# Ledger of designs, part 35: peptides against a protein of PDB entry 5EG6

Target 1, 151 residues: chain A of PDB entry 5EG6
Amino acid sequence: RLRSQTVSTRYLHVEGGNFHASSQQWGAFYIHLLDDDESEGEEFTVRDGYIHYGQTVKLVCSVTGMALPRLIIRKVDKQTALLDADDPVSQLHKCAFYLKDTERMYLCLSQERIIQFQATPCPKEQNKEMINDGASWTIISTDKAEYTFYE

## One batch from the design tools (peptide; made by RFdiffusion4, then SolubleMPNN)

Design b1_p14_6_s2 (from b1_p14_6, 7 letters changed)
Fold by OpenDDE base, seed 5:
Structure b1_p14_6_s2 (fold): chain B 151 residues (1-151), chain A 14 residues (1-14)
Amino acid sequence: as target 1 above (151 residues)
Amino acid sequence: SLKSGEVPVWKAKF
């Protein structure tokens, strides 16, 4: 890979008690499947099984234990998040993380910051919301992350 | 497929 590609890649990371986006460090996060009616909290009941788009998940830093709010993992099609996709989530496929119970807010990478980005409705397609590239994430395993980062 | 409890890493840009 070109250096420019590596430099442009940023990873979700926890530093100083906050989530941020780093080009030099990456965090390993547990992804926990939750029930759709699970309440927000530090303690939650985890479900077993394969994660499907549309389901509620918790991302927990494997090192610090810091967690993001409940998220709904959604399938991404180009610049849109799909609202009705329900197939199994696969690594290396683009996904978006909707902040549950928000007005179309998605987990977004903006430079070195992790922010909430408000998606806009897609007028032509009711089952889609328009997001930006920063809100489109790629899930990779830790071993792949190490390889990719240092290749 | 991604399983509950796995420890993935996320990136926005590649």
Scores: peptide ipSAE 0.357, ipTM 0.824, DockQ to the pose 0.036; fails the geometry check
Fold by OpenDDE base, seed 2:
Structure b1_p14_6_s2 (fold): chain B 151 residues (1-151), chain A 14 residues (1-14)
Amino acid sequence: as target 1 above (151 residues)
Amino acid sequence: SLKSGEVPVWKAKF
């Protein structure tokens, strides 16, 4: 018999100069599309257009201006990140944020903290990496901030 | 489709 589980939602938020996961407050972020060859830094050139999986992005807090390192947005299939998906990103589809130039490190929620989680290679599927639930994110537009996502 | 711009990012878990 399976027990009923309570769904909890936490939002990426900046407080006290740090990124954290809040159940009460959510941050509004710019998700900037970058060129694949864009270097890391506080100053970067942004591209316009629709974001596709596999592309490089910057998440910038609209209030504080604080930014995470360059990320590659990847499609999620169950508990795996797809390495070769390149279709347009859907706001209602789960995604993962690979930290660029790392060994399979992903942006991850752990309690109230934002950490890096190292994905495990899938031996039988080279185009997939196994992530935990904390590394699966949902993006929604600001006009839909009160939307509740159901799996 | 997601356009480059301002969005909230959140996590839901069971």
Scores: peptide ipSAE 0.303, ipTM 0.802, DockQ to the pose 0.035
Fold by OpenDDE base, seed 3:
Structure b1_p14_6_s2 (fold): chain B 151 residues (1-151), chain A 14 residues (1-14)
Amino acid sequence: as target 1 above (151 residues)
Amino acid sequence: SLKSGEVPVWKAKF
């Protein structure tokens, strides 16, 4: 079972042309599946299908159209991101977003800011990287915006 | 499971 949350709920949101973390407002984002060889850019080719861990995705704000850089969505196990998981992404299950082509940088929530946080290699397990709590995200559908999570 | 193009709510911790 995943670790308990120790930080108050904050949502990814776009305001003033920037991504930020809000405790009051949440953004709705398209999650687009990309080819693994898709290059970075504002224009990209979207694939159809169910998203699996390890695949490349683009998060696009449904309101502003602003997008984050290419991300690899990874499964989270406790405080680690799994590098080789490839099963379908499940809603309500924690995930991490690796910034593609970086040295272990992950999308991270720090107070009201969205930052990049560098994961630490796991010495004992080569298929895992240690992330902080702010780099662990949960995905829910918009029709479940008021969903309450229980331990 | 999550499908490409869906519009989920993204949040970190609760």
Scores: peptide ipSAE 0.286, ipTM 0.790, DockQ to the pose 0.037
Fold by OpenDDE base, seed 4:
Structure b1_p14_6_s2 (fold): chain B 151 residues (1-151), chain A 14 residues (1-14)
Amino acid sequence: as target 1 above (151 residues)
Amino acid sequence: SLKSGEVPVWKAKF
């Protein structure tokens, strides 16, 4: 008898002053749109409007106020991050968070830890970078926090 | 479309 495929979900969460990946708890985060020329810091200017791929964003925990460094949200196609996509970000579609001004470093889930993962250039396609599965994220609304994928 | 706001970010494993 063959067993069905099991799916596990982990959420970005802040605990003990650190970002981690939890299977039981999820954090609600403000995703703030920034100007492309906004500098890094605790104080930043937020823009209104719809977020597009390629734009700079700031993820801030709504409870603790802890924030990740400036990120560029990028569209994901399979296991690649697209460098030139600029269409509006859609919920439930996979995305990647490039750490701005780094050498291809992406926000990555590794077991219970949140780490930086260095993407590899795509030899045949200059507009793509190869990422691992841990660097692929899905953004959902709070009312859809308990989501299960079905094959 | 996604706009500035409060949302959870998650990762699914298969």
Scores: peptide ipSAE 0.345, ipTM 0.806, DockQ to the pose 0.034

Design b1_p14_6_s3 (from b1_p14_6, 6 letters changed)
Fold by OpenDDE base, seed 2:
Structure b1_p14_6_s3 (fold): chain B 151 residues (1-151), chain A 14 residues (1-14)
Amino acid sequence: as target 1 above (151 residues)
Amino acid sequence: MLKSGDVPTWKAKF
């Protein structure tokens, strides 16, 4: 069976009012720190400070204002999300975005779509959940001017 | 370190 080759690297992007993964376009998103008890909604109170793993965040498109639901940013070790890591988030780290108040649902890349992927528990390690490669994200830049895409 | 209000670009590799 002849299979089409796909690009193995994609970027989070907003198009047509939807989040998607693009091989050619990349968006700039505000990452806002929230209180752990902040409720879901279009309006939210932002906290100041450096973001640590385990904290609640909002990703908001800097151009369109589109936002994902509340996320808990988690550190990734190989193909597992760490549930108890609390060190500062670094650009050199891989991150996973847990959909808050779900049963192990993570923000995941599937082809060109952004979906929710349900992680599986690690039988021998209660502080870890197994995720797929599509649920692992990397910060490539925090420079809005460099990586905001306009056509 | 990532700070609240920063504007990172996220990349996924599969």
Scores: peptide ipSAE 0.439, ipTM 0.875, DockQ to the pose 0.034
Fold by OpenDDE base, seed 4:
Structure b1_p14_6_s3 (fold): chain B 151 residues (1-151), chain A 14 residues (1-14)
Amino acid sequence: as target 1 above (151 residues)
Amino acid sequence: MLKSGDVPTWKAKF
């Protein structure tokens, strides 16, 4: 028998000088590739190239210039983040954003807030750790012309 | 493929 599931959708957004998750609005963010040894700070060296899972990135609001801390973009399989995936990031994939140099902290939405969520080690697989639904993100567009965004 | 400098829109769905 088919069962109905409630699906909640939110978008990464900046409002009032804070990152949050909006049901109505979404922001446009640059994703910048960094070196693995790049230090945290407002100033950083951007690298060119295609982004692969496992690499360090910066998300920067295109309007306000506000940035999140350094993130490692990781591939998601169901409700697990893959620690050793290194293939190119695709629009068809789900992604998780690991806060670099933390103890398994990931960007997560909780209601309208963006919070840090601590992932749990996967008991059976060392190359995976368990995340919640709010820590899974999907690229819905890379073209600004597809949707009207608000920042 | 996602490239450095791109401006993707991120959606959380659960």
Scores: peptide ipSAE 0.424, ipTM 0.867, DockQ to the pose 0.035
Fold by OpenDDE base, seed 5:
Structure b1_p14_6_s3 (fold): chain B 151 residues (1-151), chain A 14 residues (1-14)
Amino acid sequence: as target 1 above (151 residues)
Amino acid sequence: MLKSGDVPTWKAKF
């Protein structure tokens, strides 16, 4: 018998030197736009401008300086990530973070952990990949100042 | 719209 699953809200956070999903805390993360040909590393060249889907970004904790690997931010439509969307990222949109140079690996929450989830191709639509709810992130606030929230 | 250098808050549900 399968147990009923309850839906919970989690926020991206850094604790103990690791990225995780917290129900009570959210961290301040810079989102930096990178060049498409930027190499992986702790040192990188940041570009200015509005972020569009399909572009390469870095998420950096403003407090610890810890960063995730290079990500491609993709637009989400229902349970799918769009591979060819290129419009500006909006607070009203759901986003997915593709781990650059992987086989369809996306940033995903699993309970309190941040993991990589492998998307599956859509058989009918070449421009879409199927993801789960944990790989769909929503922007609930945008700021240019560093801040940390605790419930 | 999201701009390079912004500090967004990311939320997910499971």
Scores: peptide ipSAE 0.443, ipTM 0.877, DockQ to the pose 0.034
Fold by OpenDDE base, seed 3:
Structure b1_p14_6_s3 (fold): chain B 151 residues (1-151), chain A 14 residues (1-14)
Amino acid sequence: as target 1 above (151 residues)
Amino acid sequence: MLKSGDVPTWKAKF
């Protein structure tokens, strides 16, 4: 017997000092553009400008200041992360977050948890890596930097 | 367009 697959929508959230995925709540995270050579740390230099795929970013909780490790935001095509895309990030696109300096590890939704998922190389398409659906994220809304401040 | 310092809301499907 085959069951109809139930697709659940979840949002990136911070609760209890942890990043997680909530079905009801969403967190407010600053996305900061970093230099490609920026080192990992609590303090980092933020760049101005529009964010493009392939660039290094930091996601920081606007309330707690908690941050994920440095990420490379990558464009998603179907179930693959594109390694060479460099166009501006769009709300109409799917995104993947590669954990910088890892062996193809991506941020992935697993139930209510955010975990690391190891992508598989595409032998025939060297500019792509295969990810699962949980590693694909979409921007649904954005508060602009010029008009947004949080406690 | 997404700009540095913006506060986007991220959605995932599971």
Scores: peptide ipSAE 0.470, ipTM 0.887, DockQ to the pose 0.034

Design b1_p14_6_s4 (from b1_p14_6, 6 letters changed)
Fold by OpenDDE base, seed 3:
Structure b1_p14_6_s4 (fold): chain B 151 residues (1-151), chain A 14 residues (1-14)
Amino acid sequence: as target 1 above (151 residues)
Amino acid sequence: SLKSGDVPVWKAKF
């Protein structure tokens, strides 16, 4: 018999100079679209446009200016990250953040920490990688006026 | 759709 599953929710946050996930506080982060050939650095050139899966992005804290390394935003289907999805990113979708130029490392929630988690290749589906639930993120709001973020 | 420069709030469920 199928029963209700307990779900814990945490929000991406910056505190003490570190990215973490809080159950109580949430941060506001700019998501910047980058060129695919953009190099890693504190300074980067931002592109305009709607963000699509497969593109390179930077997440920058709107308060501190701290940024994560370059990420490729990927669409999530169940327990897998799709490597070739290229449709626009939607709030209704689950997302995964691949750390660019790594061996299948994804941003992952582990308790209150944001860690890198190595995805497992899908042997039968080359266009997918297996991730855990902690590596699946969703957009809950994109309206700045709705933000009541706490640091 | 999400646009460059937007400020989304990200949550994870586990």
Scores: peptide ipSAE 0.487, ipTM 0.892, DockQ to the pose 0.035; fails the geometry check
Fold by OpenDDE base, seed 5:
Parts: sequence; C-alpha cells; structure tokens
Structure b1_p14_6_s4 (fold): chain B 151 residues (1-151), chain A 14 residues (1-14)
Amino acid sequence: as target 1 above (151 residues)
Amino acid sequence: SLKSGDVPVWKAKF
C-alpha cells in the first residue's frame, strides 16, 4: 500500500537537550572543520579554511554548546549522496551529513525528529549512495547578522 | 562558499 506523503519544510533546531527539526524555529550552529583523523569527543581541534565535500565537520549549537557526532559533509545529486565530490560547499547545493565511521548512516529529518537514515548502495554507480529527501539539507543563509535566533 | 566557523541555517524537506 502506497501512502501519500505530506511535504514539510523544517529547520535544524535544539530543544530539550536534543537535536530536532522545527517548522517555526531555527538554531544557530557553528560548523567547524576538523582534521580527517580527529577523534570523537566533546573537545576537538578546529581547522581553518573553506569546507569541501568529503571533509569532516562538527555542528555545534551556539547557545547550548551541544554538538552532533563527527560528520562528513557530502554533496547531493538528486536522491543520491556523492562519495567522491570534493569541491567547496555552496549555499546553492544540497548536502548530506554522513555519520562518520557508520554503515552509511546519514542525518535525516523524520517528522520533527532528527534520526539516522541508512543509505543504500547504488549498484550502478559506486560513487553514489541512495538517500531520501529527509537526508538532504540546504543552506538557506550564512549571514548571521541578518538573522534572529529562535529557541 | 562555506567556511569553518560559519553559522549557516540548515533547511530540510520532509
């Protein structure tokens, strides 16, 4: 049985000590570039520079200091995450956040929850993994000065 | 382009 899906736009947010997706509120998160060999932990060494696809990043809430595990930011092409893209991350691009050192787990929106979604291999294209729309994120703005933070 | 230390707003479609 096929069910119709209601499409909703949501923003990454922190509430009650948890990451979630809100339709009305958005969080201010630092994105920090890490070295590829940086270990997991609350304390980490931040690198400078423009972020490229394939690199390891940390998302840290500017208010609470809460952070997601280490992520590899990957470029999205249609419904697939690209495994070998290495160009600079652009606001015009869709992004996927691979949970580092997992079996194809990506940050995914499910209703108001942020969950891990397991991508499936793309048999015909080894450089791609199939994701869903909930695992595709878009940068809508990078100008902090123009925003009001909503908690 | 996105730079380390930036504060982007992330939007998802469900």
Scores: peptide ipSAE 0.478, ipTM 0.891, DockQ to the pose 0.035
Fold by OpenDDE base, seed 2:
Structure b1_p14_6_s4 (fold): chain B 151 residues (1-151), chain A 14 residues (1-14)
Amino acid sequence: as target 1 above (151 residues)
Amino acid sequence: SLKSGDVPVWKAKF
């Protein structure tokens, strides 16, 4: 009997003071818009408004308060991150998180771990960088009332 | 569209 192959799914989560990827639990993270010139730190000034690709954001765990470094949210096309996309971030889009002020380092899923993965420049397309599948994230929901989580 | 202050759930597929 031939069985259909299922796609493995994991969610961004915080446990034991570290970010990881869980197959059963998901974390609730605030996404905060920052100014492009905002410095790195535990305290930061949050901007209001709709988030566009290319902008600087902070992901903060709503339960523990633990935060990732400053990220630039980028649009994903297949296995590439777009460097010049600036339209509003949509729940139907795939996203990549570039770690700001790094050499093409992206937030990446590797097994159960969250790591930094270095993207490769596209020789023929200067507005794109090649990422792996683990560096592509999808928004599942923004509705707090629809789902319940436990830390 | 995603707004500053929203609490999205992020999923990765592989």
Scores: peptide ipSAE 0.489, ipTM 0.894, DockQ to the pose 0.035
Fold by OpenDDE base, seed 1:
Structure b1_p14_6_s4 (fold): chain B 151 residues (1-151), chain A 14 residues (1-14)
Amino acid sequence: as target 1 above (151 residues)
Amino acid sequence: SLKSGDVPVWKAKF
């Protein structure tokens, strides 16, 4: 009998001044909502409110303060990122992080590294882009008082 | 729902 699919799990983490993915450690990140016309920079204006797909966000490490470039958080359906979804972001959903002002570049897990992956246009569905599994992220629950967790 | 200022942990599966 063929055994069930083996799944590898990694968590977004910051170490040595770089973003990476760890199987044993995870970091907690502030997610800041930005205005759609907010410029890139270390200083930015944060908006209040519930985050919806399609909006611009900043991820900032709660411990080191390291930040990723501006991202657009997009809803994922199987192996596609939805371009026109605008409902509230839920931890039950899969998310993709589009690097703002790029040609379909998404944050992607490759082994222990966080890289940029270029999505492919979906020929028959203009509102979707094809991503790989490493570009799909899920929110997990954590204690807000803790900044890091070791498995 | 996720709110601005929240501190989630992000997990990837493959």
Scores: peptide ipSAE 0.496, ipTM 0.895, DockQ to the pose 0.035

Design b1_p14_7_s1 (from b1_p14_7, 7 letters changed)
Fold by OpenDDE base, seed 3:
Parts: structure tokens; sequence; C-alpha cells
Structure b1_p14_7_s1 (fold): chain B 151 residues (1-151), chain A 14 residues (1-14)
């Protein structure tokens, strides 16, 4: 279940050819599922299917068509990203976006900038990486019928 | 799909 109180919210959107964060504006994006072996590029092949944690995705601005590099969507538990979770992505549950082929770099919001944040390994929990709050994202579907919750 | 960083507003579905 979602919390009833709001402390702070920032919204990802595209403006002026760049990804920005705003407390006032929402950005609409498409999440495209890719094959695990899909190469990086502006052009990519989208595959059919329901998105699961651990899969490779592209975030594309619905207005401008601008896209981020290939990402692996990962499930978040508290301050950690789960490396081996593979269940269906849950709407409104926290997730993290690992930049594919990097050294534990995650999509992170800092101030009003989108940056890469390097996660810290968990020595005793090899299936987890420590991330900060800025690297924890909540997905909200623009279609209410697509909402799915898992407890 | 919208991306949010931080707390989820209370008016969102629970």
Amino acid sequence: as target 1 above (151 residues)
Amino acid sequence: MELLSGEVPSWLPK
C-alpha cells in the first residue's frame, strides 16, 4: 500500500532537449522492453511482453522521443536494489534503473539534475546493492487500469 | 507512465 503522507516529490520530464526534474511538472514516458542482447543505439527493437524486474528497458519521452541509455529495471527494498528479482514490475512500488554495462551506476535525481549514482556493493548480500533515495523511483501509470500491486 | 522521486502523493491509488 502507498503512504498517506507526502514529504517531497519531484517529477522527471524533458525540457530543452534534456532530462530535468521539477516539483511542478510531470513527464510522460514510454517504457520499452528490449531483448537482453539488444545493442545500444537511438534505434532499437521493442519486444512484446510484460516487464519484469531484471529486464532491459528504454525510457523514451512521449513528447520528444528522447531516450536514456539502456537500463535494467530493478526492484527496490528499502535502501537496496535487488539484483536477482524477476517478478513483474509493480506499479507505484519503488524501483531503480541500472545503467547497463556500467559499474553499478544507477539513474539518480540530484537537485534538478539527472546523474549517475554508483551503488555500493553489499558484501554479505551479493544479490543487493546500496542506493540512495535519489536513485529510488516510483512508477505511476497514466492508465489507472494498469495499476498492479503486490504484497 | 510517470516517474516520481520521493514520497508518493496521498491522492494516488492505494
Scores: peptide ipSAE 0.029, ipTM 0.523, DockQ to the pose 0.033
Fold by OpenDDE base, seed 1:
Structure b1_p14_7_s1 (fold): chain B 151 residues (1-151), chain A 14 residues (1-14)
Amino acid sequence: as target 1 above (151 residues)
Amino acid sequence: MELLSGEVPSWLPK
């Protein structure tokens, strides 16, 4: 299960006041669980507990302290983000980061840049919206003792 | 923990 803690990534890093991506660079981030009613700002209250899909999180660069806007972590099924999933976040299972209070904008890796990707609604499935591969993220544990896999 | 975008590498458990 995913908890509020430090995470590392091979792609995401902060440079020049912006988020960039590089497969050759490593960045360390704090992922913080927030209350659903937490307002946007540089200062925020961190909530303790295991992170579930549908909850609000903050990604903070451990080096610069720069943070992305509030994100909602959502479960991914194939190339769709699930809007109503609320089970605990599964390690190695794909997830998506919805930018809170946007029109279906998701954190996306495109080439060497981090961008916002607008998901497309699923006409026949109101609880799903279509995302691309760049908007699909996988969180893995580097510590086997902390690793939990959900099928 | 690591955050990866895209496909899960083959060396990772499934």
Scores: peptide ipSAE 0.032, ipTM 0.525, DockQ to the pose 0.030
Fold by OpenDDE base, seed 4:
Structure b1_p14_7_s1 (fold): chain B 151 residues (1-151), chain A 14 residues (1-14)
Amino acid sequence: as target 1 above (151 residues)
Amino acid sequence: MELLSGEVPSWLPK
């Protein structure tokens, strides 16, 4: 289980006031759990508890404080984002970051840049959206005290 | 807990 904590991602980092991606650089971010009804803003209230897929989170650069808009963290199965998964977030699984209140836009790595990628709906599987590999992320917790392992 | 974030990238939706 993942709680609001500092996490690391292999590609995403902030440099020169912008978000950049590098296969050789690691960025540290705070991932904060928000209430589902939390509005967008520079100031926000962090919710305590374990983060589950489907919940709203805020990614904040641990160094610069730069933040992304509100995201829905979603579970990834191969090249699809699961829309109805609600189990606790696990480092054992890839995840996708849906930009909240957008038309299926996801945080995506493309040519070492962070972009928005529009997922394609799955006609026969309404609980899934098709994403590319660049929209699949791995979270590595930097604080073991805020992450609970379970089988 | 209340937190203040920095700048949101302009290329991302608000």
Scores: peptide ipSAE 0.029, ipTM 0.593, DockQ to the pose 0.055
Fold by OpenDDE base, seed 5:
Structure b1_p14_7_s1 (fold): chain B 151 residues (1-151), chain A 14 residues (1-14)
Amino acid sequence: as target 1 above (151 residues)
Amino acid sequence: MELLSGEVPSWLPK
């Protein structure tokens, strides 16, 4: 399960006051769990506990302190973001970051740039939105220790 | 399925 903590990504970093992507550079970020009713702002209250899909999170650059807007972390299933999944976030699952209060905009990597990608509604599955690979993220632990998994 | 450690220090796009 994922908790509010420091995370790193190969494709996200802050430079010149903007978010950039690079295949050669690693960025470290804090992922913070927020309350569902937390307002947008530089200052926010971090919620304790395990992060579940559907919850609101903040990604904060560990170096600069710059943060992305509030995101909703969603579970991904075969190029679709699940809108109603609420199980604990796991490294075994793909995830997407929906920009809160937008029209289906997701955090996306495109040609070494971080952009907003607009997901397309799934006509036959109202609980899903179609995203691209750039909007699908995998959370990876760098811990060398062996992990035990429980169902 | 639940990860015992709960630690997620990095993430990558797929």
Scores: peptide ipSAE 0.018, ipTM 0.511, DockQ to the pose 0.029; fails the geometry check

Design b1_p14_7_s2 (from b1_p14_7, 6 letters changed)
Fold by OpenDDE base, seed 5:
Structure b1_p14_7_s2 (fold): chain B 151 residues (1-151), chain A 14 residues (1-14)
Amino acid sequence: as target 1 above (151 residues)
Amino acid sequence: PPLLSGEVPSWLPK
């Protein structure tokens, strides 16, 4: 289970004051649990506890302190983001980061760039949104750099 | 609870 802590995310890193991506590099970030009603801002209050899917989080670069906007961490099933999953986040599974208060925009790696990817609604499954592989992230705790996960 | 500050990139919506 994942708590507010320093983690590594594949591809994502900060360079030159901007977020960049590399298939050969990992970025170290703090993932912080926030209250669902926490407002956007440079200053925010971190909530204690294990992170669950569906909760609001902040990704903060451990080196520069740069942060992404508020994200909702969502469980990934194949190429779909689950909208209603609320179980504890597992480092064994991929996750997606929905940009809070957007129209299905997800943090995505595309051609070595970090972009917003708009998910497509699943007409047959209202609790799912179609994402691409670039929007599926793996999180590994820094204290478990050798941790093995399953795709 | 602890408070953390950071900068949101300008290219992403705040």
Scores: peptide ipSAE 0.023, ipTM 0.586, DockQ to the pose 0.053
Fold by OpenDDE base, seed 3:
Structure b1_p14_7_s2 (fold): chain B 151 residues (1-151), chain A 14 residues (1-14)
Amino acid sequence: as target 1 above (151 residues)
Amino acid sequence: PPLLSGEVPSWLPK
């Protein structure tokens, strides 16, 4: 289980007041749980508790305080994002970050850039969306005391 | 609950 805490995201970091991508650098971010009805803004209210897939989160740079827009954290299975998974977020599974209130846009690493990648609907599986590898992320907790692993 | 402030990058929707 993952609580609102500092985490490391591979290839995502902040330099000079901007988000950057690097295959050699890691960024430390706070991942904050929000209410599902929380509005977008530079100021937001953080909820306590364990983060589950499907919930709304904010990624905030631990150094600069820069934040990404509201994200829905989703579980990844191979090249698909699961729309209805709701189990606790774990470091053992890859995840995707859906940009809330967009048309299937996901946070994606492309070359050396962070972009929005539009997922393709799965015609036969309404609970899945096709993403690329760049939209699959690994979260590593920097605080092991507040994280529980599930197989 | 704590209130946190941050800046949304210009390349992403606000």
Scores: peptide ipSAE 0.017, ipTM 0.512, DockQ to the pose 0.053
Fold by OpenDDE base, seed 4:
Structure b1_p14_7_s2 (fold): chain B 151 residues (1-151), chain A 14 residues (1-14)
Amino acid sequence: as target 1 above (151 residues)
Amino acid sequence: PPLLSGEVPSWLPK
């Protein structure tokens, strides 16, 4: 499980005041746990504790301080985002970042750019939304002491 | 405080 901490992710980095994507570059970010009722803004209150799927988080560039809007981190199963998963986030598994209060919009890598991708509802599985490969992210913790491994 | 937060930035298109 993952706590609010500094993490690194492939493809996402900041250069020249903008977010960029690259298959060869890594960006370092703070992932912050927020309250579910935390309002959007540049100033926010960070919660302590382990991050679970379904919770609200902020991704903040460790260098520039640029932050994305509030996200809900969701568990990924193949090409689907799980809507009801609430177990601790594991860096061993891919995750998706749902843009909070949007109509199924997720952070997505497409042609070396970060875009919003609208997930499609799963007609037969109400607890899942279909995403593409570009909307699946891998998180690597930079602080092993704040990660608990679950087998 | 973060330099950019809140609204979805223009660099993050649909």
Scores: peptide ipSAE 0.031, ipTM 0.620, DockQ to the pose 0.053
Fold by OpenDDE base, seed 1:
Structure b1_p14_7_s2 (fold): chain B 151 residues (1-151), chain A 14 residues (1-14)
Amino acid sequence: as target 1 above (151 residues)
Amino acid sequence: PPLLSGEVPSWLPK
């Protein structure tokens, strides 16, 4: 289970006031859990507890303090983001970051650039959206004391 | 203080 804590990813870091992607540089971020009804703003109330898929989170760069707008962390199954998954976030599973209040826009890595990728609805599965590989992220906790591994 | 964006940054294109 993942709590509000510092996490790291190989493909995301902040440089020069912007988010960049690098396979050679690790970026460290604070992931903060928010209430589902929390409004967007420079100040926000952090919720305690384990982070579950479907919840609203904030990613804040541990070095620069830069943060993205509110995101919904969603579970990934193959090439699809699950819209109704609500189990605890696991490092063993890929996740997707939906930009809250957008039309299916997800954080995506494309040619070492961070972009928004618009997911496509699944015609036969209303609880899923089709994403690409670049929109699938792996999160690694930098503090194992606050994380428990589950297979 | 942290720099939080209330909107999608311009450097994050579609």
Scores: peptide ipSAE 0.032, ipTM 0.623, DockQ to the pose 0.051

